# Ledger of designs, part 89: peptides against a protein of PDB entry 5HB3

Target 1, 150 residues: chain A of PDB entry 5HB3
Amino acid sequence: RQMQDRCMSEYNQRIRNAPEGSIDPFRMACYKIIGRCDLSNRSLDGLQTDVNDWIWLQFNLARETDRSLELAGESYGLAELQASIREIGLKHFPKTAAEDTNGSFGMFFYLQILAGMFEQAIAYLYPFSYVDAVHFAIALTYYGLLRPVD

## One batch from the design tools (peptide; made by RFdiffusion4, then SolubleMPNN)

Design b1_p22_2_s3 (from b1_p22_2, 13 letters changed)
Fold by OpenDDE base, seed 3:
Structure b1_p22_2_s3 (fold): chain B 150 residues (1-150), chain A 22 residues (1-22)
Amino acid sequence: as target 1 above (150 residues)
Amino acid sequence: MKIKNDADTMINRALEELAKKA
């Protein structure tokens, strides 16, 4: 708690007092990830990040265990992340093979798998690639991650 | 609201990059 308070203090001080453009974005990222500062902003400002970095950050920030110790009143766990992925899917990714112009369905499938949305991922992949969907379904079932409807 | 905007920006960038590689 003392370390977190110190991180918050330093974070706020730097944001307020540092000249524009002088703040080390990596240091700010450390405050966000380790110190859990400014959790309402779930991005790393000033850093060039990709989708992998983004999803990694979301998982790191999505902690369920010590919400009582967090100064940020916002609860963001796995369920909220999964909800966000669903919304992203509806907004940015093709719903059918006919709508797929750029072959981006694989990226959304990947995001769903990372988020543990296995049933939804397989259901989504099925109309795009039947063979791949079956292979992943078999593998996920083998590892007990996919629950077949009896 | 801010979380959704960040996600949207990141995904849009990713899709743009994919489109450039296709």
Scores: peptide ipSAE 0.194, ipTM 0.749, DockQ to the pose 0.293
Fold by OpenDDE base, seed 1:
Structure b1_p22_2_s3 (fold): chain B 150 residues (1-150), chain A 22 residues (1-22)
Amino acid sequence: as target 1 above (150 residues)
Amino acid sequence: MKIKNDADTMINRALEELAKKA
């Protein structure tokens, strides 16, 4: 808690008082990650990031905390992350093979797998690649991660 | 609204990068 408070203090101080261009984005990233600062902004400003960086950050910031202890606006857990992935999927990823112009379906499948959305991931992959969907389904079932419909 | 915009921006950037590699 003490470290988190220090990170939050430093983060807020730098955001407010640091001259433009003087902020080390990596240092700010460290404060954000360690302190979970400003959870309303789940991005790393000033850094070139990709989808892997984004999803890594989301998982790092996500915590299953007692909702009663968190300010309503600062609650961010796995459920919220999953909701975000669903929303992103609906907006930015192909829904059918016919809509796939750049092969991005695999990335959305990957994001869903990382977020533990196994059933949705398999269901999504199935129309794009039947063989791959079946193989992943078998593997996920073997590890008890996919619940087969009885 | 802001959270959604940040995610959208990042995903769009990532998708653009993927498109360039393809």
Scores: peptide ipSAE 0.030, ipTM 0.578, DockQ to the pose 0.279; fails the geometry check
Fold by OpenDDE base, seed 2:
Structure b1_p22_2_s3 (fold): chain B 150 residues (1-150), chain A 22 residues (1-22)
Amino acid sequence: as target 1 above (150 residues)
Amino acid sequence: MKIKNDADTMINRALEELAKKA
């Protein structure tokens, strides 16, 4: 708690007092990730990030801290992340193999897997790549991550 | 709202990169 408070204090002080462009984006990222500062802003300003970095950040920020201590309005957990992934899927990714023009289905499958949406991921992959879907299903089942509906 | 925008931006970039490689 003391460390978090210190991080938050330093974060706020730097945001308010630092000249534009003088803030080390990596340092600010550390404050955000470790100190959980400014969780409403889930972007890492000044850093060139890719989808992997983005999803990694979302997971790190989505740590289910005791919801009891976080003000109700700022709680972003795994469920919210999963909801976001679903929305992303609906907006940006093909729903069927016939709609797949760019071969982007694998990326959405990947995001779903990372988000722990194993059943949905397999179901999504199945029409695009049957063989791969079966292999992943077997593997996920072996590790107890896929709960087949009896 | 901001998260969605960031996600959209990142996904669009990723899709563009994928399209260039395809």
Scores: peptide ipSAE 0.199, ipTM 0.753, DockQ to the pose 0.304
Fold by OpenDDE base, seed 5:
Structure b1_p22_2_s3 (fold): chain B 150 residues (1-150), chain A 22 residues (1-22)
Amino acid sequence: as target 1 above (150 residues)
Amino acid sequence: MKIKNDADTMINRALEELAKKA
């Protein structure tokens, strides 16, 4: 609690008082990740990031915290992340094998798996790669992550 | 709103990289 308060204080102080361009983006990232500062901004400004960094950040920030303690609009848990991934899928990724031109279906499958959307991931993968879908389904079932529908 | 923009940017970049490797 004391550490979190300190992080928040330092974060706010730097945002308000630091000259433009003088803020260490890595330090700000630490405040965001460890101190959970400014959760409405889910990006690491000033850092070169890729999709892996982005998804990692989303998972770290998407904690089931007491929603009562979070400011209105800052409640972002696993469910919200999953919803975001669904929207990303609809916007950027092929819906059918016929629409796949670049083999990007694997990336969306990967994102769904990371988000724990196992059933949806397998269902999505199936029309693109039957064999792979079956293999992943077996593995996920073995580890109790896939709920087989009787 | 910000989350969507960041996601879109990252995904588009990733897709572009995939396209270059294909």
Scores: peptide ipSAE 0.201, ipTM 0.756, DockQ to the pose 0.280

Design b1_p22_2_s4 (from b1_p22_2, 10 letters changed)
Fold by OpenDDE base, seed 1:
Structure b1_p22_2_s4 (fold): chain B 150 residues (1-150), chain A 22 residues (1-22)
Amino acid sequence: as target 1 above (150 residues)
Amino acid sequence: PVIKNDADTMISRALEELAKKA
C-alpha cells in the first residue's frame, strides 16, 4: 500500500511537470503495474514486447477488486480480459481448420489457456487437432481445471 | 475496448512472425 501510494504520488508529480511521453518506459511500467496509474493506456510503446509480455502485462493490470475502488475506465478484471481474448479470437484467428493457413490456431489456444478459458480452449482446439485436444483435456481434468462432461 | 488497439497490434505482429517461420 505504501509503495502504491508513493508511485501514484510520483506519477502525478511527473505528469504535471514532464512533457507528454518523456517518462522512462520502465518507470511508466512500474507506475502502471505497482501504482495502477493511468490504466487507460495499457501499452508500453517504449519497450519491445512480444505476445507473452503482453498477456503477462494484461494479467498484472487486471484486478478482481471492487469496481467502486477503481476509477472509471481503469477497472479491468479477469472477465474483461477474457472478453478481450474472445474478441481477439474472432478477429485474428481461424474459426475452422479449413480457414487455417499458417497454423495460428495454436497461438489462440495458448492465449485461451493462459486466460483460464479451459473449456473454450479445448473446444477450439478439437477440430484442429483431435489428439492434442484429448491430451490437454485429460491433463486439465487431472489437475481439476476442467470439469468432465457427463 | 481498452486493450483492443494494443492487442490488435501485438497479435498482428505475432502472426506475421509465425507466418515468416512457416
Scores: peptide ipSAE 0.192, ipTM 0.772, DockQ to the pose 0.262
Fold by OpenDDE base, seed 3:
Structure b1_p22_2_s4 (fold): chain B 150 residues (1-150), chain A 22 residues (1-22)
Amino acid sequence: as target 1 above (150 residues)
Amino acid sequence: PVIKNDADTMISRALEELAKKA
């Protein structure tokens, strides 16, 4: 909390006093990730990022803290992130093998696994690749991450 | 809303890159 307060103070001071775009983007990232400053903007300005960077950032920001609630007026945790990933799936990814044109089903499977949506990920993968789905199911079950059907 | 916009942008970009490699 003390660190967050100091980061917020420094962030506000620099935003007011520094010319537009003059703040180092990596420093800005530190303010956002460590200091949880300006969480109304969940992107990293001035940095080139990909989907892996995006999902990593969302996990780091998807934490419920007293500070976040006070500043943002709302919480965005793992459950909300998982809901967002479900929506992403519905919008951008194939629902059946027949809809798959470029093999993007693997990317959505990957995102679901990263988000801890193991049962849904296996269920999604099954119609695309039975063998792979079974293998992942066995592995996830072994590590206690997948609840087997009784 | 901000998160949704970022997600759409990032996923669209990822899919475009995937399509280029396919």
Scores: peptide ipSAE 0.193, ipTM 0.769, DockQ to the pose 0.293
Fold by OpenDDE base, seed 4:
Parts: sequence; C-alpha cells; structure tokens
Structure b1_p22_2_s4 (fold): chain B 150 residues (1-150), chain A 22 residues (1-22)
Amino acid sequence: as target 1 above (150 residues)
Amino acid sequence: PVIKNDADTMISRALEELAKKA
C-alpha cells in the first residue's frame, strides 16, 4: 500500500505537470500496474500492444484480495474480469461450431484459460474440438486447476 | 464493463489478423 500511494502521488504530479505525450510509456505502465493509477483507463498509450499484452494487463490489474483494502473506484477483481471475458465471448466469438468460419474459437478459449475460467473454457472448446478439449481437461485436472464435476 | 471498449478494439484487431491468415 505504501508503494501504491507513492506511485499514485507521482502519477498525479506528472499528469498535471508533464507535457502531453512526454511521459515514458513504460513508466506509465508501471504506474498503472504497480500503482493501480487511473484504472478507469485500462489501455496503455504509446505502446504497441497485441491481444496477449492486453489480456496480461487485465489479469494483472485484477485483484482477488479483499476490495476493502483498496480505494473506492480503484478496485477490479477477477470476477469482474471474467464477466468481461464472457461478454467479449458473446459479442465477438462463435457460439457453436456451425457459426465458426475462421477458427476464432481458439482465441476465445485462450482468453478464458488466461482468465482462469477453466471449466467454462473446456465446455466451450468441446463442441469445436473434442480431442483438444479432452486433452486440456486432463492436463488441467492433473494440475488441480479443473474442478471435478460431482 | 470497464474494459469493454478497449477489449472490443483489441479483439477486433486480433480477429482481423486471424482472418488474413485464414
């Protein structure tokens, strides 16, 4: 918390005093990730990012700890991230194999895995690729990440 | 959600790239 407070103070100072676009993008990223500054904006300006960078950032900005320990408005848990991933799925990705045209189902599966949505990821993958779904299910179960169904 | 707009942009770009490779 002490480090976070210091980062926030520095961030606020630089935002007020620095010319637009003059702040090192990597320093800005540090303020975002470590200091959790301005979590209303979850993108990083001035950096070339791809989907892997994006999901990594979202994961790191998420917290599973007690939200009461964070300032109001600066908390974003894993549950909220997972909810966002679900909405992304509904909007951008095929629901069934019949809707798949370019194999994009794999990307959504990947996003769900990275967000810790293991059961949902396997369930989603199964109708697209039975063999792959079974293989991943076995692996996830072995490492204790997939919960057995009662 | 808070990240919806950013996600839409990023995912759309990723899907476009995927479509080009297909």
Scores: peptide ipSAE 0.186, ipTM 0.773, DockQ to the pose 0.279
Fold by OpenDDE base, seed 2:
Structure b1_p22_2_s4 (fold): chain B 150 residues (1-150), chain A 22 residues (1-22)
Amino acid sequence: as target 1 above (150 residues)
Amino acid sequence: PVIKNDADTMISRALEELAKKA
């Protein structure tokens, strides 16, 4: 709590006093990730990021914080992240094996796994690679991450 | 909405890279 308060104080001070764009992007990232500052802006401006960085960031920002302290409208939890992943899937990734032209299904599977969408990930992977889906299902079940769909 | 835009951009780039490697 004290650390968060310090981060917020420093962040606010820098935003007020620093010229626009003068703040080190890495420092800004730290304020966002650790300090949960200005979560309305979830992009890391000025940093070269890839999809792995993006999903990692979103996952970290989706951490359950004391929602009571978060301003209304700035809450972005795991559910919202998962919803975003679903939307991404619908827009950018093949729905069936027949639609797969570039073999991109694996990336969407990967994103779903990272977002904790294990059941959906396995279900998605199944028509593309039965063997892989079964293997992952077994592994996830072993670790208690898959809930058996009755 | 901002997250979606960023996501779209990142995914598009990732897909382009995959396409180049394929």
Scores: peptide ipSAE 0.191, ipTM 0.771, DockQ to the pose 0.281

Design b1_p22_3_s1 (from b1_p22_3, 11 letters changed)
Fold by OpenDDE base, seed 2:
Structure b1_p22_3_s1 (fold): chain B 150 residues (1-150), chain A 22 residues (1-22)
Amino acid sequence: as target 1 above (150 residues)
Amino acid sequence: SELEEWIQRGLEWANKHLDLFK
């Protein structure tokens, strides 16, 4: 907790007082991850990142904790992450097999699975790959992760 | 599996085309 408090303090001080562009982006990343600072910005500016980095960051930041105890004053949990994934899907991924011109549907399926959006993931995958969707549905059901959809 | 290949292709595509992930 003390470390987190220090991170937040330093983060705030640097954002307010440091010259623009003078802050080490890695340090800022540390403040964000450890101190949970500025969770509204879940990207790492000034760093070369890839999709894996982005995913890692999102899931590390998305904590399901008692919000009343959150020191950062900002809330970002699984629900918010899921909302973000939905938004990303709507904006960037094919909605139907006919729209799939680049084969990116698997990525969106993957994101949904990671975010625990199992029913949606299966429903999404089904028109792209019936066999795989069924296999995943069976597996998820077996582990009690898939709920019936009305 | 075929799905794994699709995911991989999707990852590659995302890295190239989605600024959100950079």
Scores: peptide ipSAE 0.258, ipTM 0.844, DockQ to the pose 0.753
Fold by OpenDDE base, seed 5:
Structure b1_p22_3_s1 (fold): chain B 150 residues (1-150), chain A 22 residues (1-22)
Amino acid sequence: as target 1 above (150 residues)
Amino acid sequence: SELEEWIQRGLEWANKHLDLFK
């Protein structure tokens, strides 16, 4: 579409030609979100953001479509997002209750659930809260979201 | 709920370490 093309064009032009620090970060954010520009950098530099913003951004940038049908030259789908979340989890979140010093495991569980990583989310939550993991497993199974497990 | 509390704590933690998500 024309608007997206304009965003992409303007983004590229500004990135290349504008003096450093002269570009409105909000505008650049719009270009990124709408134009899907520079998806390798899935952050909003120059803006005060929190984890909610980060989550929102990741999911909005992720497209569950055929890559061949993407309007933008760059593609970023749910699979890539899931991979990113896995990496984040491996690097920054506790693997066991014993490792949980900050009580952050819930966040990683939450991220996995949001990303549709249900089996992994349940498996992850289990050592932290057996009861909750089981309840979620039952619920997800009921709704057909959880694959059969032994 | 307890889980909500955990998630909230996790959010707070993540906010302190947002750069780690980049």
Scores: peptide ipSAE 0.254, ipTM 0.839, DockQ to the pose 0.839
Fold by OpenDDE base, seed 3:
Structure b1_p22_3_s1 (fold): chain B 150 residues (1-150), chain A 22 residues (1-22)
Amino acid sequence: as target 1 above (150 residues)
Amino acid sequence: SELEEWIQRGLEWANKHLDLFK
């Protein structure tokens, strides 16, 4: 709590008094992760990051808590993350096997699975790999994560 | 595995082409 309060205080002070982009990006990352500051900006600006870092950040920031109790006055949960993944999928990943030229469909499948979007993930994978989709569907159903269709 | 290969390929592709992930 003390650290979080300090982060919020420092964040607010620096945002008000410093030019945009002049703050140490590592410090900003700390404010974001620990203090949950500025959750609307779910990126680490000024830092060299990769997709793994992005994934880690998204899931780290996605927390289920009462919005009214958030110090930052913002909330970001699984539902918002899932919405973001859907948006990313629509914009950047193949929608059909015919559109797949680079084999990137597996990445989107992976993202959906990580986000608990199991039904959508299986439905998405099906046209790319029927056999794999069926196997995953069976496994997910066995563990109670997938609802069978009547 | 096939899935691991797909994921790895996708990660590489995303790192090269998607600024959103950086």
Scores: peptide ipSAE 0.232, ipTM 0.831, DockQ to the pose 0.717
Fold by OpenDDE base, seed 4:
Structure b1_p22_3_s1 (fold): chain B 150 residues (1-150), chain A 22 residues (1-22)
Amino acid sequence: as target 1 above (150 residues)
Amino acid sequence: SELEEWIQRGLEWANKHLDLFK
């Protein structure tokens, strides 16, 4: 908590006083992750990141916490992450097998699973891979993560 | 598994084509 407060303070100070581009990207990352600063910008500027890094960041930032308990004024939870993933899906991933020219559907399925969007993930995967969708559905049901359609 | 292969392919695709992940 003390560290978080310090990060927030330093972040606020630096964004106001530091010359553009002078802040160490890694430090900025620390401010974001630890201090929960500027959660509206969920990227690490100045760092070369890949999809794995992005995923890691999103899920670390998307803390499942009560907003009332957040020390920072900004809140970013699972719901917001899920919304983001949904939007990403709509914009960048195939919606049908016919649209799947690059075989990227698996990635979107993966993102949905990570975000706990199990029902949506299975529904999405089904037209691409029936067998895999069924297998995952069974597994998720076994662990109590999937709510079967009534 | 086949799905793992698809996920991997998707990851590769995303790294190349999705700016959101960079």
Scores: peptide ipSAE 0.251, ipTM 0.840, DockQ to the pose 0.754

Design b1_p22_3_s2 (from b1_p22_3, 11 letters changed)
Fold by OpenDDE base, seed 5:
Structure b1_p22_3_s2 (fold): chain B 150 residues (1-150), chain A 22 residues (1-22)
Amino acid sequence: as target 1 above (150 residues)
Amino acid sequence: SELEEWIEKGKEWANKHLDLFK
């Protein structure tokens, strides 16, 4: 808590007082991750990041904690992350096999699985790869992660 | 697996084409 409070304090101070671009991006990243500062901006500005970094960041920022227990004024949990992934999928990924040009469907499937959106992930994968979708469905069901469709 | 390959291809595609991850 003390560290988080310090991060928040420093973050706020630096945002208000530091000239634009003068703050170390890595330091800002630390404030964001540890202090959960400015969660509305879930990117690491000034850093070269890739999709793996993005994934890591999103999941680390997403906390499955009671909102009442969060020290940060902003809350970002799994539900919000899932919503974001849905939006990303709708906007940027193919909806059908016919729309797939470069096999990007796999990425969206992967994101959904990571976010625990198992039913949606399987449903999404099905038109692209029937066999894989069925296999995953069986596996997820076995582990109690997928509810059988009545 | 084929699926793993698709995921990797998808990652590559996403890195190249989606500014969201940058």
Scores: peptide ipSAE 0.374, ipTM 0.893, DockQ to the pose 0.737
Fold by OpenDDE base, seed 3:
Structure b1_p22_3_s2 (fold): chain B 150 residues (1-150), chain A 22 residues (1-22)
Amino acid sequence: as target 1 above (150 residues)
Amino acid sequence: SELEEWIEKGKEWANKHLDLFK
C-alpha cells in the first residue's frame, strides 16, 4: 500500500509537471505495474521487451477487481484481455491453414489457451493440427474446462 | 512436443515481426 500510494503520488505529480515521455521508463513501469496507473496503455515504452514480457504484463494487469475499488479509477479484467487477444488474432495471425506460411498459428493458440479461451483455441487449432486439437479437447473436457457437444 | 515447438517458433516470429510485443 505504501509503495502503491507513492507511485500514484509520483505519477500524478510527474504527469502534470513533466512533458509526456520524459519520465524514466523504469519508473513508469513501476507506476504501471504497482500503481496501476494509465491502464489504457498496456505497454512499457522505452524498454526492450519481448512477447513473454508482453504476456506477463497483460496478465498481471488483468485483475478481477470491482471498478469502484480501483485506486487509479481504471479497471482491466480478463474479458478485456480476451477481447484484445481476439483482435490481435484477427489482425496478425493466420485464419486458415492455407494462410499459414510460417507456423505462427501455434502462438495464437497459446495466447487463447492462456486467456482461458478454450473452445475458441481448439476450434482454431483444428484445421492446423487435427491430432493436437483432439488431444487438447479430450484433456480439457476431462478437467471440466471444455463442454462436450452432443 | 510438436506443438510446443510450434509455439516457440511462433514466439520467435512474433518477436521479429510484431511491434506490439516490443
Scores: peptide ipSAE 0.365, ipTM 0.890, DockQ to the pose 0.670
Fold by OpenDDE base, seed 1:
Structure b1_p22_3_s2 (fold): chain B 150 residues (1-150), chain A 22 residues (1-22)
Amino acid sequence: as target 1 above (150 residues)
Amino acid sequence: SELEEWIEKGKEWANKHLDLFK
């Protein structure tokens, strides 16, 4: 906690007082990841990142801390991550097979699975690939991750 | 699997076209 408080203090001071562009992006990333500073901005500004980096970052930031123990302020957990993925899906990914021109549906399916959104992921995949959706549903059911619908 | 291929294609597309990952 003391380390986190120090990180937050340093982060805030640097953001406020440092000339624009003078702060090392890597240092800022460290404050964000280790110090959990400024979780409202879940991007690594000034660093070249890809989708894998993004995924890694989101899941590392989305720590289930007992809300009771999190200092009054910024909480980011799995629920918030899931909400973000839903928003990304609505904005950027095809809703139907007819809208899929780039084959990007697989990516959104993947994101939902990673975030534990199993029912939604299967429902999403179904119109794109019936066979794969059914097979995945069977597998998830076998592992107790999908509730059988009566 | 075909699904894995779709995921990889989707990743490539996302990296190219979605700013949220950059």
Scores: peptide ipSAE 0.368, ipTM 0.890, DockQ to the pose 0.702
Fold by OpenDDE base, seed 4:
Structure b1_p22_3_s2 (fold): chain B 150 residues (1-150), chain A 22 residues (1-22)
Amino acid sequence: as target 1 above (150 residues)
Amino acid sequence: SELEEWIEKGKEWANKHLDLFK
């Protein structure tokens, strides 16, 4: 991809030569998303972002590509994103209904679903909302995303 | 749905309390 190569080259040049804070944050975002540059830093510095922006960014960066075919030196796939979400869950979200004081369990459920962690998502939701967990499990099974227990 | 409401509530909470999303 010509555009990707250009982004990588420009990113490498600018990160080394540009004064600190002189690079437009939107440009940096382009380098990250298109050029796959500096994937270890999955944030958009200098931009006001919310959870929706974060989600969008993570999933755009986490491309399901064969690492052996990726031209970029850095790879970030679904597995890495899933690991990140697990870590976020462990640190920031309730593990049991008793720990839930703010109703944040829904957010973590949502993140797991988006990341394709269907079995884990259902298992997580179950103690918070039995009905919703069952309904979602049925739906996922219908679409072939969840294997029912025989 | 109730689940959608919980997700939205969770998003609001996350925006307020989790720096990793900012």
Scores: peptide ipSAE 0.374, ipTM 0.893, DockQ to the pose 0.735

Design b1_p22_3_s3 (from b1_p22_3, 10 letters changed)
Fold by OpenDDE base, seed 2:
Structure b1_p22_3_s3 (fold): chain B 150 residues (1-150), chain A 22 residues (1-22)
Amino acid sequence: as target 1 above (150 residues)
Amino acid sequence: SELEAWIQAGLEWANEHLHLFQ
């Protein structure tokens, strides 16, 4: 807790007072990952990142812990990540097969699977690729990850 | 947005390498 408070203080100080472009982006990343600072901003400014980096970051930030141990406004868990994935889906991915033009549905399916949204992932994939959806459903069921949807 | 750029990069990769995304 003391370390987190210190990180928060340093992070805020730098964000507010440091000249533009002078902040070490790696240090800021450390504040986010280790200190859980400014979790409302889940991007790494100043770093060249890709989707893999994004995914890695989201899961590291989405720490499952006692929320009472986190600073106010800095709580972020799997539920919040899943909510973010849902929002991403609504904004950036096709909702029907007719809307798909480049296979982007697969990426959203992948994100949902990574986030443990198995039932939703399969349901989403089904209209785009029946065969793949069935195969994944079978596999997920085998491992006890897929539950019946009411 | 940055997210859109990442998604696009991921899509390009996935479309190239994964049958699921084709």
Scores: peptide ipSAE 0.065, ipTM 0.675, DockQ to the pose 0.115
Fold by OpenDDE base, seed 3:
Structure b1_p22_3_s3 (fold): chain B 150 residues (1-150), chain A 22 residues (1-22)
Amino acid sequence: as target 1 above (150 residues)
Amino acid sequence: SELEAWIQAGLEWANEHLHLFQ
């Protein structure tokens, strides 16, 4: 794509030649999203973003494509996103109800559901809310998204 | 719903406490 090629060209030029911190963060964001430049850094430096922006960015950057055809020379798919979410959970979210002091478990449940980590999401929610976990498990199973346990 | 409330609370918490999203 012409636009992507232009983004890559401009990105490469600016990243090499521009003084540190001088690049317009919005322009950088465009290079990231449209040009898929520097996918190893899946954040938007210099911009004030919230969790919704972060979620949006992660899922938009996550592509299921042939790595050999990736123009940017980098790939980031759902599997990598799932791994990232798992790591975030381990580092920042409560493991048990006893550790939950602020009710943040729902956020991690939400992230897992968005990422299609259904079995893990239900397993995680279960100790926090038995009833809700069962309800979601039933629904997900009905739609073939959750594998029943033997 | 209760779950929606938890998610919303978690979103707010994350915005305030996790630099990952900033």
Scores: peptide ipSAE 0.198, ipTM 0.808, DockQ to the pose 0.705
Fold by OpenDDE base, seed 1:
Formats: structure tokens, C-alpha cells, sequence
Structure b1_p22_3_s3 (fold): chain B 150 residues (1-150), chain A 22 residues (1-22)
């Protein structure tokens, strides 16, 4: 893709040559998303972002393409995103109801659902909210997103 | 629903406490 190639070249050039703090962060974001540049850094420096922005960015960057065909030589797909979500969970979210002092379990459940980690999400939610876990399990099963377990 | 409320609370908490999203 011509646009991707151009974005990658411009991104690399600006990162190397532009004075620190002089680069438009929105432009850099565009280069990152379109050009798949510097995927190891999945944040937008210099921009005010919230969790929704973060989520949006992760999914836009997590493109499922043949790694051998990626121009940037960097690969980031759903599997990598799911791995990131797991790591985030381990680091920042309660593992059990007893550990939930902040009421943040719902957020981690939400992240797992967004990332397609349905079985894990339901299993995680169950000890926090049995009723909701069951309801979600039924719904996901109905839509073929969750496999019933014996 | 209660779950929606928890998710919303979690979002707010995350925005406040997790540098990952800032």
C-alpha cells in the first residue's frame, strides 16, 4: 500500500530528525495507525486519552494480517492484544471477589469481552456476579460465541 | 443493569488510577 509506505517513511524520518516536542501528536497517531509504525509503543504520547481511546487504539492497531506481508516488519494482531489484556489483568485487576476493593472487576470483564476472550471473561465474572455471569453465558451461547462446557 | 453500573464504575476507576489509559 502506497499510503502505508509513505506514512512509515515519514514517521521514521520525523522520529529521527524532528526536534523533540515539535511533532504534532495527531500526525504521529495517523502514521502509527495507517503505517503500522512502532507497534511496540501502543500509546499516543502527547495526547489526552482515556480508557475508551486506549481501547479504540488497541483494536485499530491489532490487525489480523499475515505477518510476512506486513510492510513495517512488525506484527500485532488479536493474539497479541489478548496477551496484553491478560497481562493487564494480572497487573491491575482483582483476581477474586475478596480482592475487589475498587469495584474494577467489571472493567476487566469488559476488556476480555471486547477482545473475544468469552470463556475467560465469563469465568472471571462468575465469582463477582453469579447472576450476570449466567446471563451473559446464556446470551453468548445463543449467538454461538460461547461453547457449553460439561 | 448492575453489571453495566459496575462497568461504568470500572471505567471511571481506570481513568483515574491506571496510567495505562492516559
Amino acid sequence: as target 1 above (150 residues)
Amino acid sequence: SELEAWIQAGLEWANEHLHLFQ
Scores: peptide ipSAE 0.180, ipTM 0.797, DockQ to the pose 0.699
Fold by OpenDDE base, seed 5:
Structure b1_p22_3_s3 (fold): chain B 150 residues (1-150), chain A 22 residues (1-22)
Amino acid sequence: as target 1 above (150 residues)
Amino acid sequence: SELEAWIQAGLEWANEHLHLFQ
């Protein structure tokens, strides 16, 4: 708690007082990750990142906490992450096999699996790869992660 | 597996074309 409070205080001070572009991006990243500052911006500005960094960041920021306990009044949990992934899917990934021109469907499947969107992931994969969708469905069912359909 | 190859291809594509990761 003390560390979070300090991060929030320093973040607020620097964001208000520092000249534009003068703040160390690594320090700002620490404020975001440790202090959970400015969760509405879930990126690391000023740093070179890749998809793995993005994924890591999203899951670190996605905490199942009561909003009332968040210092900034911000909340970001699994539900918000899932909503973001849905939005990303609608905007950037093929919706049907007919739309797939670059083979990127696997990435969206991967994102959905990571976010626990198992039923949607299987449904999405099915038209691209029937066999793989069935295999994953069986495995997920075995581990109790996929809800059976009536 | 073929699926792993697809995922890897997708990861590479995403790094190249999706600004939200950069």
Scores: peptide ipSAE 0.189, ipTM 0.805, DockQ to the pose 0.688

